# Designs tried in a protein design run: peptides against a protein of PDB entry 6IDX. Part 277

Target 1, 380 residues: chain A of PDB entry 6IDX
Amino acid sequence: KELAKLSADVTFATEFINMDGIIVLTRLVESGTKLLSHYSEMLAFTLTAFLELMDHGIVSWDMVSITFIKQIAGYVSQPMVDVSILQRSLAILESMVLNSQSLYQKIAEEITVGQLISHLQVSNQEIQTYAIALINALFLKAPEDKRQDMANAFAQKHLRSIILNHVIRGNRPIKTEMAHQLYVLQVLTFNLLEERMMTKMDPNDQAQRDIIFELRRIAFDAESDPSNAPGSGTEKRKAMYTKDYKMLGFTNHINPAMDFTQTPPGMLALDNMLYLAKVHQDTYIRIVLENSSREDKHECPFGRSAIELTKMLCEILQVGELPNEGRNDYHPMFFTHDRAFEELFGICIQLLNKTWKEMRATAEDFNKVMQVVREQITRA

## One batch from the design tools (peptide; made by RFdiffusion4, then SolubleMPNN)

Design b2_p25_8_s1 (from b2_p25_8, 17 letters changed)
Fold by OpenDDE base, seed 2:
Structure b2_p25_8_s1 (fold): chain B 380 residues (1-380), chain A 25 residues (1-25)
Amino acid sequence: as target 1 above (380 residues)
Amino acid sequence: MEEEERRRKREEAIKRFAELARKRR
């Protein structure tokens, strides 16, 4: 106990490290010897002293043995570990992951996100915070090829649901540190959208053009009597489709694929439109048809609006930006849906369409509507 | 260059998060 307190002093830490004191502490952990009276208390103070000593940055984290890593990982993976040991073990693992790539690799082999999920189902917010902090550390250190797999493990309905039910909807106020960790997790997860946001549509890719055609089909052919299946006449079909793409509110009525060549938001806008059209078909059809029948210049251009809204949402959510250490603003909706970005898009496109109507906007007011919608989204 | 700069920014962020983790204790 006194050692743990004194270890916070840099002068004491320097002297103690020079006496190989930190090696003695690591060996105590490595031994795993449970036979000592007050083992849990002694171990908790040992881990505290170890953390305080390492926090001076005098000794490299790479000095830690694989046996020590396995013992610490063992304390996190074992059921019914003392809370004080668990907390310090999570903090040690977080620091090991963040400070060393070699230690990250070893820890990523010894610990799964599934094991950390159990520490989210507890009433202790500090344990929950350290568990999410370790998850975030693992996510930050993950190589690019593994980030999607980690995020798929986070996007597992289970982790999201557990965070929602046990952290966000818990019977306790969320502390600033927990809010920060939730923000970090949100940012790291939304950064997976960066690839799609930066993917240009290829106007020559038939599969991508078929998605645009499917948007037209869902909007106009789903309510049309099957007898009006457009007959085989290629030019009349092209002219008909040009009219349909105009009614959909694309900027390029002849080749809507050209509207998705700009990055951001690239293909992510098309993904959002397709999600809306398939998952919220009635909402999609309503928005399109309400604006397609208006020859009064008050039509809201859905295609253009969806693209610019997707871009704006990427800016608001900081897609492609690293998390900021000073921020704690997270969206609870991120934890309510697996496709939270697309659901947010679906809410915001309805808000945009409503705001457009309320403003009696024309195409000339487009930027003003987008600014009002931005203010509405950022105040919510 | 862009990928290297992205990697560098990430490594710098990780260092700041390591310092944040230290300050939380």
Scores: peptide ipSAE 0.467, ipTM 0.921, DockQ to the pose 0.820
Fold by OpenDDE base, seed 3:
Structure b2_p25_8_s1 (fold): chain B 380 residues (1-380), chain A 25 residues (1-25)
Amino acid sequence: as target 1 above (380 residues)
Amino acid sequence: MEEEERRRKREEAIKRFAELARKRR
């Protein structure tokens, strides 16, 4: 207890470390000797002193043994651990993961996201915060090839729903530190969209062209029995499609694929449009047909709007950017739906369409509408 | 070059988060 207090002092820490005192603390943890009177209290103070000593940066985190890692991981994996031990164990693991690549590798083998999720299902917000902080640390340190697997593992473990139900909808205010961890998790998860955001459409890829054709089909042919495709010649069909692509609000009416060659938002815009068309078909059809039936210059160009909105959402959500250590602004919607980005797009495209009408906008007002929509989204 | 720069930025961010984790205690 006294050691844990004194370990916060750099002078004491330096002297204690020079006397191999930190090695003694690590050995106490490594021994796992539960037979001592007041073991839990002693262990809590040992872990506190260890953290305080390591926080001076005098000793490398790489000094810790695999046995030490296993013991700390063991404390996090036990269902009935003292809150103070659990908190310090999570903090140690977070620091180990963040400070050492070699320790990250070892910890990633010893700890599962499923074990950390159990610590989110508690009433203690501090424990929840440390658990998410460790998840975020693991996600930050994950190699690029494993980041998608981690996100998939989070989805499979219902991390989103657990955070929503136990953290966000908890009967307590979210503290700044928890809000920061939720923000970090959000940013790290949305960074998985970067690949699609930076993927250019290949105008020659038939599969990608078929998606654009599907958007057209859903908008204009969804009520038409597929049996009545008259064998009208290829040229009349191309001219028909050019009209339909104009009605869809693509900039390139002849080859809409060209509108998706700009990165950002690249293929991510097409993914959003397709999601809207398939999952929110009535909303999609309404937006497209309402604008396509106007003979006035007040048509909202859906295709162009969807692309620019996707780009704007990527900018607002900082897709492809690393999390900032000073931010705590998370979107609760991220935790309300599995396809949160696409759902946000679906809400925002309706807002855009509404704002366009309210402003009585023309194509010349496009940038002004987008500015107003940006302000509306950022204030929500 | 771009991927290397992204890796570097990530490593720098991780260092900042390590420092943030330290300051939280």
Scores: peptide ipSAE 0.470, ipTM 0.922, DockQ to the pose 0.814
Fold by OpenDDE base, seed 4:
Structure b2_p25_8_s1 (fold): chain B 380 residues (1-380), chain A 25 residues (1-25)
Amino acid sequence: as target 1 above (380 residues)
Amino acid sequence: MEEEERRRKREEAIKRFAELARKRR
């Protein structure tokens, strides 16, 4: 206990480290010997002193043994561990992950996301905070090729629903530190959209063109049995499609694929449109038909609006930017749905259409409408 | 160059988060 307090002093820490004191602390953890009276209390103070000593940055985190890592990971995996030991163990693992790539690799092998998720289901917000902090650390240190897999693993383990039910809808006010960790998790998850945001549509890719065809089909052929498209000549069909793409509000009526060649938002806009069309079909059809039936200059071009809105949402959510250490503004909506970005798009596109009508906007007012919508989204 | 810059920015961010984790204790 006194060692843990004194370890916060840099002078004491330096002297203690010079006497190999930190090695003694690590060996106490490595031994795992429960034979001592008050072992749990002693261990909690040992872990505190270890953290305080390591926080001086005099000793590299790489000095820790694999046995030490396994003991700490063992405390995190045990269901009946003392809360004080668990908290310190999570903090140690977070620091190991953040400070060492070699330790990250070892920890990622010893700890599963499922084990960390179990610590979110507790009433202790400090434990929950350290569990999310460790998840965020693992996500930050994950190589690029594994980040998507990690996010998919979190989704499959219902991490979102657990955070929503046990943290956000918990009986306790969210502290600033928890809000920060939720913000970080949100940013890291939205950064997975960067690939799609920066992917240009290939106008020659038939599969991508078939998605645009599907958008057309859902909007205009939903009542028409696909069987009865009469075999009228290829030119009449092309002219028909050009009209349909105009009604969909694409800028390039001849080749809508060209509207998705600009990055950002690239293919991410098409993903949002397809999601809206498939999951919220009635809303999609309503928006498209309401604007396509206007013979007045007050039509809201859906295709253009969807692209620019996707770009705007990427800007607002800072897609592709690293989390900021000073921010704690998370969006609760992120935790309400597995496809939260696409759902947000679906809400915002309805807001855009409403705002367009209220403003009696024309195509010349497009940028003004987008500015008003931006203000509405950022205040919500 | 862009990938290396992204990697560098990420490593710098990780260092800031390591410092933040230290200050939280």
Scores: peptide ipSAE 0.466, ipTM 0.921, DockQ to the pose 0.830
Fold by OpenDDE base, seed 1:
Structure b2_p25_8_s1 (fold): chain B 380 residues (1-380), chain A 25 residues (1-25)
Amino acid sequence: as target 1 above (380 residues)
Amino acid sequence: MEEEERRRKREEAIKRFAELARKRR
């Protein structure tokens, strides 16, 4: 207890480290759970002193043994550990992950996001905060090839729903630190959209062209059996498709694939359109048919609007930007849906369509409508 | 160059988050 208090002083810390004192603390943790489990208070103070000493930056985190990591990971994985030990263990793991690539690799093998979910189901907001902070640290340090796996684990309804029900809809106000961790988690998850945002459509890729054709089919052929394979189009069918692509509001009516060659938003805009068409089919059909039946030059071009809206949402959500350490503005909607970006797009495209009608806009007013919609989205 | 710059920016961000984790204690 006294050591933990004194370890906050840099002069004491320097002397204690010079006496190999930190090695003694690590060995106490390494010596195993049986004796120390009876002395939870002593262990809690040992972990406090260790953190305070390491926070002076005199000793590298890489000095930590694999046995120490396993003990700390063990405290996080045990269901009946003292709250004080759990909190400090989560904080130690977060710091290890953030400060050392070698420790990250070892910790990522010992701890799963699934094990951290149990620490979100508690009434203690500090434990919840440290659990999300550790998830965020693991996400930040994950190699590019593993980031998608972490997002898929988050998109598993379980973690999202637990955060929603136990953190956001909890009986306690969200503290600034928890709001920051929720913001970081949101940004890191949305940054996985960067690849799709920067992917250009290949106008010669038949599979990508078939998606555009499926958008046309859902809008205009909803009653026709899918048995007519898209490949056997006579010249009359090509001319018909050009009309339909104009009615869909693409800029390039002859080859709509060209509208998706601009990055951002690239293929991400097409993903949003396809999601809307499949998941919210009635909304999609309504928007397309309402504007396609207008002859008064007040038609809202769906294809162009969807592309520019996707780009705008990427800018607002800072897709491809790293989380800012000073921000705490998270969107609760991110935790309400598994496909939160696509659902946001579906809400915002309806808002855009409504705003277009209210403004009695023409194609010349397009940029002005987008500016008004941006202000509406950023104030909501 | 762009990938290396993105990697560098990420490493710098991680250092800032490490400092935030320290300040939270």
Scores: peptide ipSAE 0.462, ipTM 0.920, DockQ to the pose 0.810

Design b2_p25_8_s2 (from b2_p25_8, 15 letters changed)
Fold by OpenDDE base, seed 1:
Structure b2_p25_8_s2 (fold): chain B 380 residues (1-380), chain A 25 residues (1-25)
Amino acid sequence: as target 1 above (380 residues)
Amino acid sequence: SEREEREKKREEAIKAFAERQRKRR
């Protein structure tokens, strides 16, 4: 207890480190599992002193043994651990992950996001904050090839649903630090859209062209049995498709695939359009048909609007940008839906269509409508 | 390269998060 208090002083820390004091603390954790379980308070103070000493930056985190990591990971994975030990263990793991690449690799092998989810199902917001902070640290340090795996673990509904039900819908106000951790998790998850945002459509890829054709089919042939195979494109069919692609509001009516060659938003715009068409089919059909039946020059071009809206949402959400350590502004909608970006797109495209009608806009007013919609989205 | 610059920015962000974490205690 006295050591934990004194360890905050840099002069004491320097002298204690010079006497190999950190090594003694690490050995106490490494050796102690059964005997120290009866002395939870002593262990909690040992872990506090260790953290305070390491925070001076005099000793490298790389000095920590694999046995120490396993003991700390053990305190996080065991259900019957004292809350004070659990909190400090989560904080130690977060520090190890952030300060050392070698420790990150070892911790990522010993701890799963699934084990950390159990610490979100508690009434203690501090434990919840440390658990999300560790998830965020692991996500931030993850190699590019492992980031998608972390997002898939989030998308498995469990983590999102648990955060929604136990953190956001909890009986306690969200503290600033929890809001920051929720913001970081949101940004890191939306950054996985960067690949799709920067993927150009290949106009020669048949599978990608079949998605555009499916958008046309859902809008105009919704009652026709899918049995008419897309195979025999007679010249009359190409001319029919050009008319349909004009009614869909693509800029390139002859080859709509060309509208998705610009990055950003690339293929991400097509993903949003397809999601809307499949998940919110009635809304999609309504938006397309309401604008395709207008000959009054007040038609809202759906295809162009969807592309530019996707680009604008990427700019607003800072897709591809790293999280800022000072920000704490998160969107609750991110935790209400598994496909939060696509659902946000579906809300915003309806807002755009409404705003277009209210402004009595023409194609010449397109940029003005987009500016008004941007202001509406950023104020919500 | 653009990739190396993004990796460098990521390392700088990680350092800023490590500093924030120390200040939280």
Scores: peptide ipSAE 0.454, ipTM 0.919, DockQ to the pose 0.800
Fold by OpenDDE base, seed 2:
Structure b2_p25_8_s2 (fold): chain B 380 residues (1-380), chain A 25 residues (1-25)
Amino acid sequence: as target 1 above (380 residues)
Amino acid sequence: SEREEREKKREEAIKAFAERQRKRR
């Protein structure tokens, strides 16, 4: 206990390290010997002293043995460990992951996200915080090829639902540190949208064209009696589609695919539109038809609005940006839905359509409407 | 390269998180 307290002092730490004191502490952990009276208390103070000593940055984290890593990982993976040991073990692993790529690789082999998820199901918010912090550290250190796999492990309904039920809906106020860890997790997860946000539509890709055609079909043919045979000649059909794409509010009525060549938001806007059309079909049809029947120049251009809203949401959510170490602003809705971005889009597009009507906007007011909508979203 | 710049920014962010962690203890 006294050693752990003194280890926070740089002078003491330097002298103690020079006396090989840290090596003695690591060997105590490596031995795994539970035969000592008050082993749990001794181990908790040993781990505290070790952390405090390592925090001075005098000794490289790479000095630790694989046996030490396995012992610490063992304390995190064992179901019956003293909370004090578990907390310090999670903190040590987080430090190892953040400070060393070689230790990250070893830890990523020894610990599964599933084991860390078990520590979220406890009532202790400090343990929950350390578990999410270690999850976030592993996500941050994951190589590019493994980021999607890590994210898929996070996007598993399980982690989201556990965080929602045990952290956010817990009977305790969320502390600033937990809010920060939730923010980091949110940002890291939304960064998976970056690829789609930066993917340009290929106007020659038939599969992508078929999605735009499906948006048209859902909007206009879902209520149309199938008896209106598509039998009018190819030119009349093209002219019909041009009218339909105008009613959908695309900027390029002849080739709507051109509207998705801008990055950001690229294909992510089309993904949002398709999600809205399939999952919230009634809302989609209502928004499109309410604006398609207007000849009064007060029509809200859905296609253009959806693209610019997707871009705006990417900016607000900082899609493609790394998390900031000082921020703690997270969106609870991120944890309520599996497709939280698309659901947010669906809420915001309705807000946009409402705001457009309330403002009696025309196409010239488009940027003004978008500014008002941005202010509404950022205040919510 | 743009990739190298992104990776450098990531390393800088990781260092900032490591510093924040130390200040939390």
Scores: peptide ipSAE 0.456, ipTM 0.920, DockQ to the pose 0.766
Fold by OpenDDE base, seed 5:
Structure b2_p25_8_s2 (fold): chain B 380 residues (1-380), chain A 25 residues (1-25)
Amino acid sequence: as target 1 above (380 residues)
Amino acid sequence: SEREEREKKREEAIKAFAERQRKRR
């Protein structure tokens, strides 16, 4: 107890480290010797002193043994560990992950996301905070090739729903530190959209063109009698599609694929449009048909609007940017839906369409409408 | 390379997070 308090002092820490005191603390943890009187309290103070000593940056985290890591991971994986030990163990693991790439690799092998999720299902917000902090640390340190797999693992374990139900909808106010951890998790998860945001459409890829054709089909063929015989000549079909793509509000109504060659938002805009068309079909059809029936120059170009809105949402959500260590502004909506970005797009495209009508906008007002919509989204 | 620059920025961000964690105690 006294050691844990004194370990915060840099002078004491320096002297204690010079006496190999930190090695003694690590060996106490490694030994797992439950034979000591007040073992749990002693261990909690040992872990506190260890953290305080390591925080001086005098000793490299790489000095930590694999046996020590396994003991700490053991305290996190065991269901009946004292809360004080669990909290400190989570904090040590977070520190190890953040400060050492070699320790990250070892910890990522010893700890599963499922084990950390179990610590979110408790009423203790401090334990929840440390569990999310460790998840975030693991996500930050994950190699690029493993980030998607980690995100998929989080989705499969219903991490979102657990955070929503046990953290956000908990009977306790969200503390600043928890808000920060939720923000970090949100940013790291939205960064997975960067690949799609930076993927250019290939105008020659038939599979990608078929998605655009599906958008047309959903909008215009849902009401058409099956009597449009497949036999209208290829030219008449091309001319028909050009009209339909114009009504969909694509800038390049001859080849809408060209509208998705700009990055950002690249293919991510097409993903949002397809999601809207499939999941919110009535909303999609309503937006498209309401604007396609207008000949008054007040039509809202859906295709162009969807692309620019996707780009704007990427900018607002800072897609592809690293999380900031000082921010704590998370969006609760992120935790309400599995496809939160696409759902946000679906809300915002309706807002855009409404704002366009209210402003009595024309194509010349497009940037003005987008600016108003940006202000509306950022104030919400 | 652009990749190396992104990786460097990531390392700098991680260092900032490590420092935040240290200051939380």
Scores: peptide ipSAE 0.461, ipTM 0.921, DockQ to the pose 0.793
Fold by OpenDDE base, seed 4:
Structure b2_p25_8_s2 (fold): chain B 380 residues (1-380), chain A 25 residues (1-25)
Amino acid sequence: as target 1 above (380 residues)
Amino acid sequence: SEREEREKKREEAIKAFAERQRKRR
């Protein structure tokens, strides 16, 4: 106990480290000797002193043995561990992951996100915070090829629902540090949209063209019996599609694929449009038909609006940017749905359509409408 | 390369997170 307090002092820490004191502490953890009276309390102070000593940056984190890592990981994986030991063990693992790539690799083999999820299902917000902080550290240190796997683990309904129910909807106010960890997790998850945001549509890719055709089909053919294969000549069919793509509000109504060649938002805008059309079909059809039937120059171009809104959402959510160590502004909505970005798009496109009507906007007012919508989204 | 620059920025961010984590104790 006294050692743990004194270890915060740099002068004491330097002398204690020079006496190989940190090696003695690591060996106490490695030995796992449960036979001592007050072992749990002694271990908690040992882990505290170890953390305080390592925080001086005098000793490299790479000095720790694989046996030490396994013991600490063991305290995190055991169902009945003292809360004080668990907290310190999570903090040690987070520090190991953040400070050493070699330790990250070893820890990533010993610990699963599934084991950390159990520590979110507790009433102790500090334990929850340390568990999310360790998840975030693992996500930050993950190589590029494994980041998608970490995200898929997050996109698993289980982790999202547990955070929503046990953290966000918990009976306790969210502290600043928990808000920061939720922000970091949100940013790291949205950064996976970067690939789609930076993917240009290939106008020659038939599968991508079929998606645009499906958007047209859902908007205009959903009430017409699919049996009317348009047997009318290829030119009349092309002219018909050009009209339909104009009604959909694409900038390039001859070849709508060209509207998705700009990055950002690239293919991510098409993904959002397709999601809206399939999951919220009535909302999609309503928005398209309300604007396609207007002859008063107050039509809101859906295709253009969807692309620019997707770009705006990427800018607001800082898609492709690393999380900031000072920020704590998480969005609770991110945890309410598995497809939270696409659902946010679906809400925001309705807001845009409403704002366009309220402003009595024309195509010349497009940028002003987008600015008003940006202010509305950022205040919500 | 652009990839190397992104990785460098990531390493710098990780250092900032390590320092924040240290200050949380």
Scores: peptide ipSAE 0.457, ipTM 0.920, DockQ to the pose 0.793

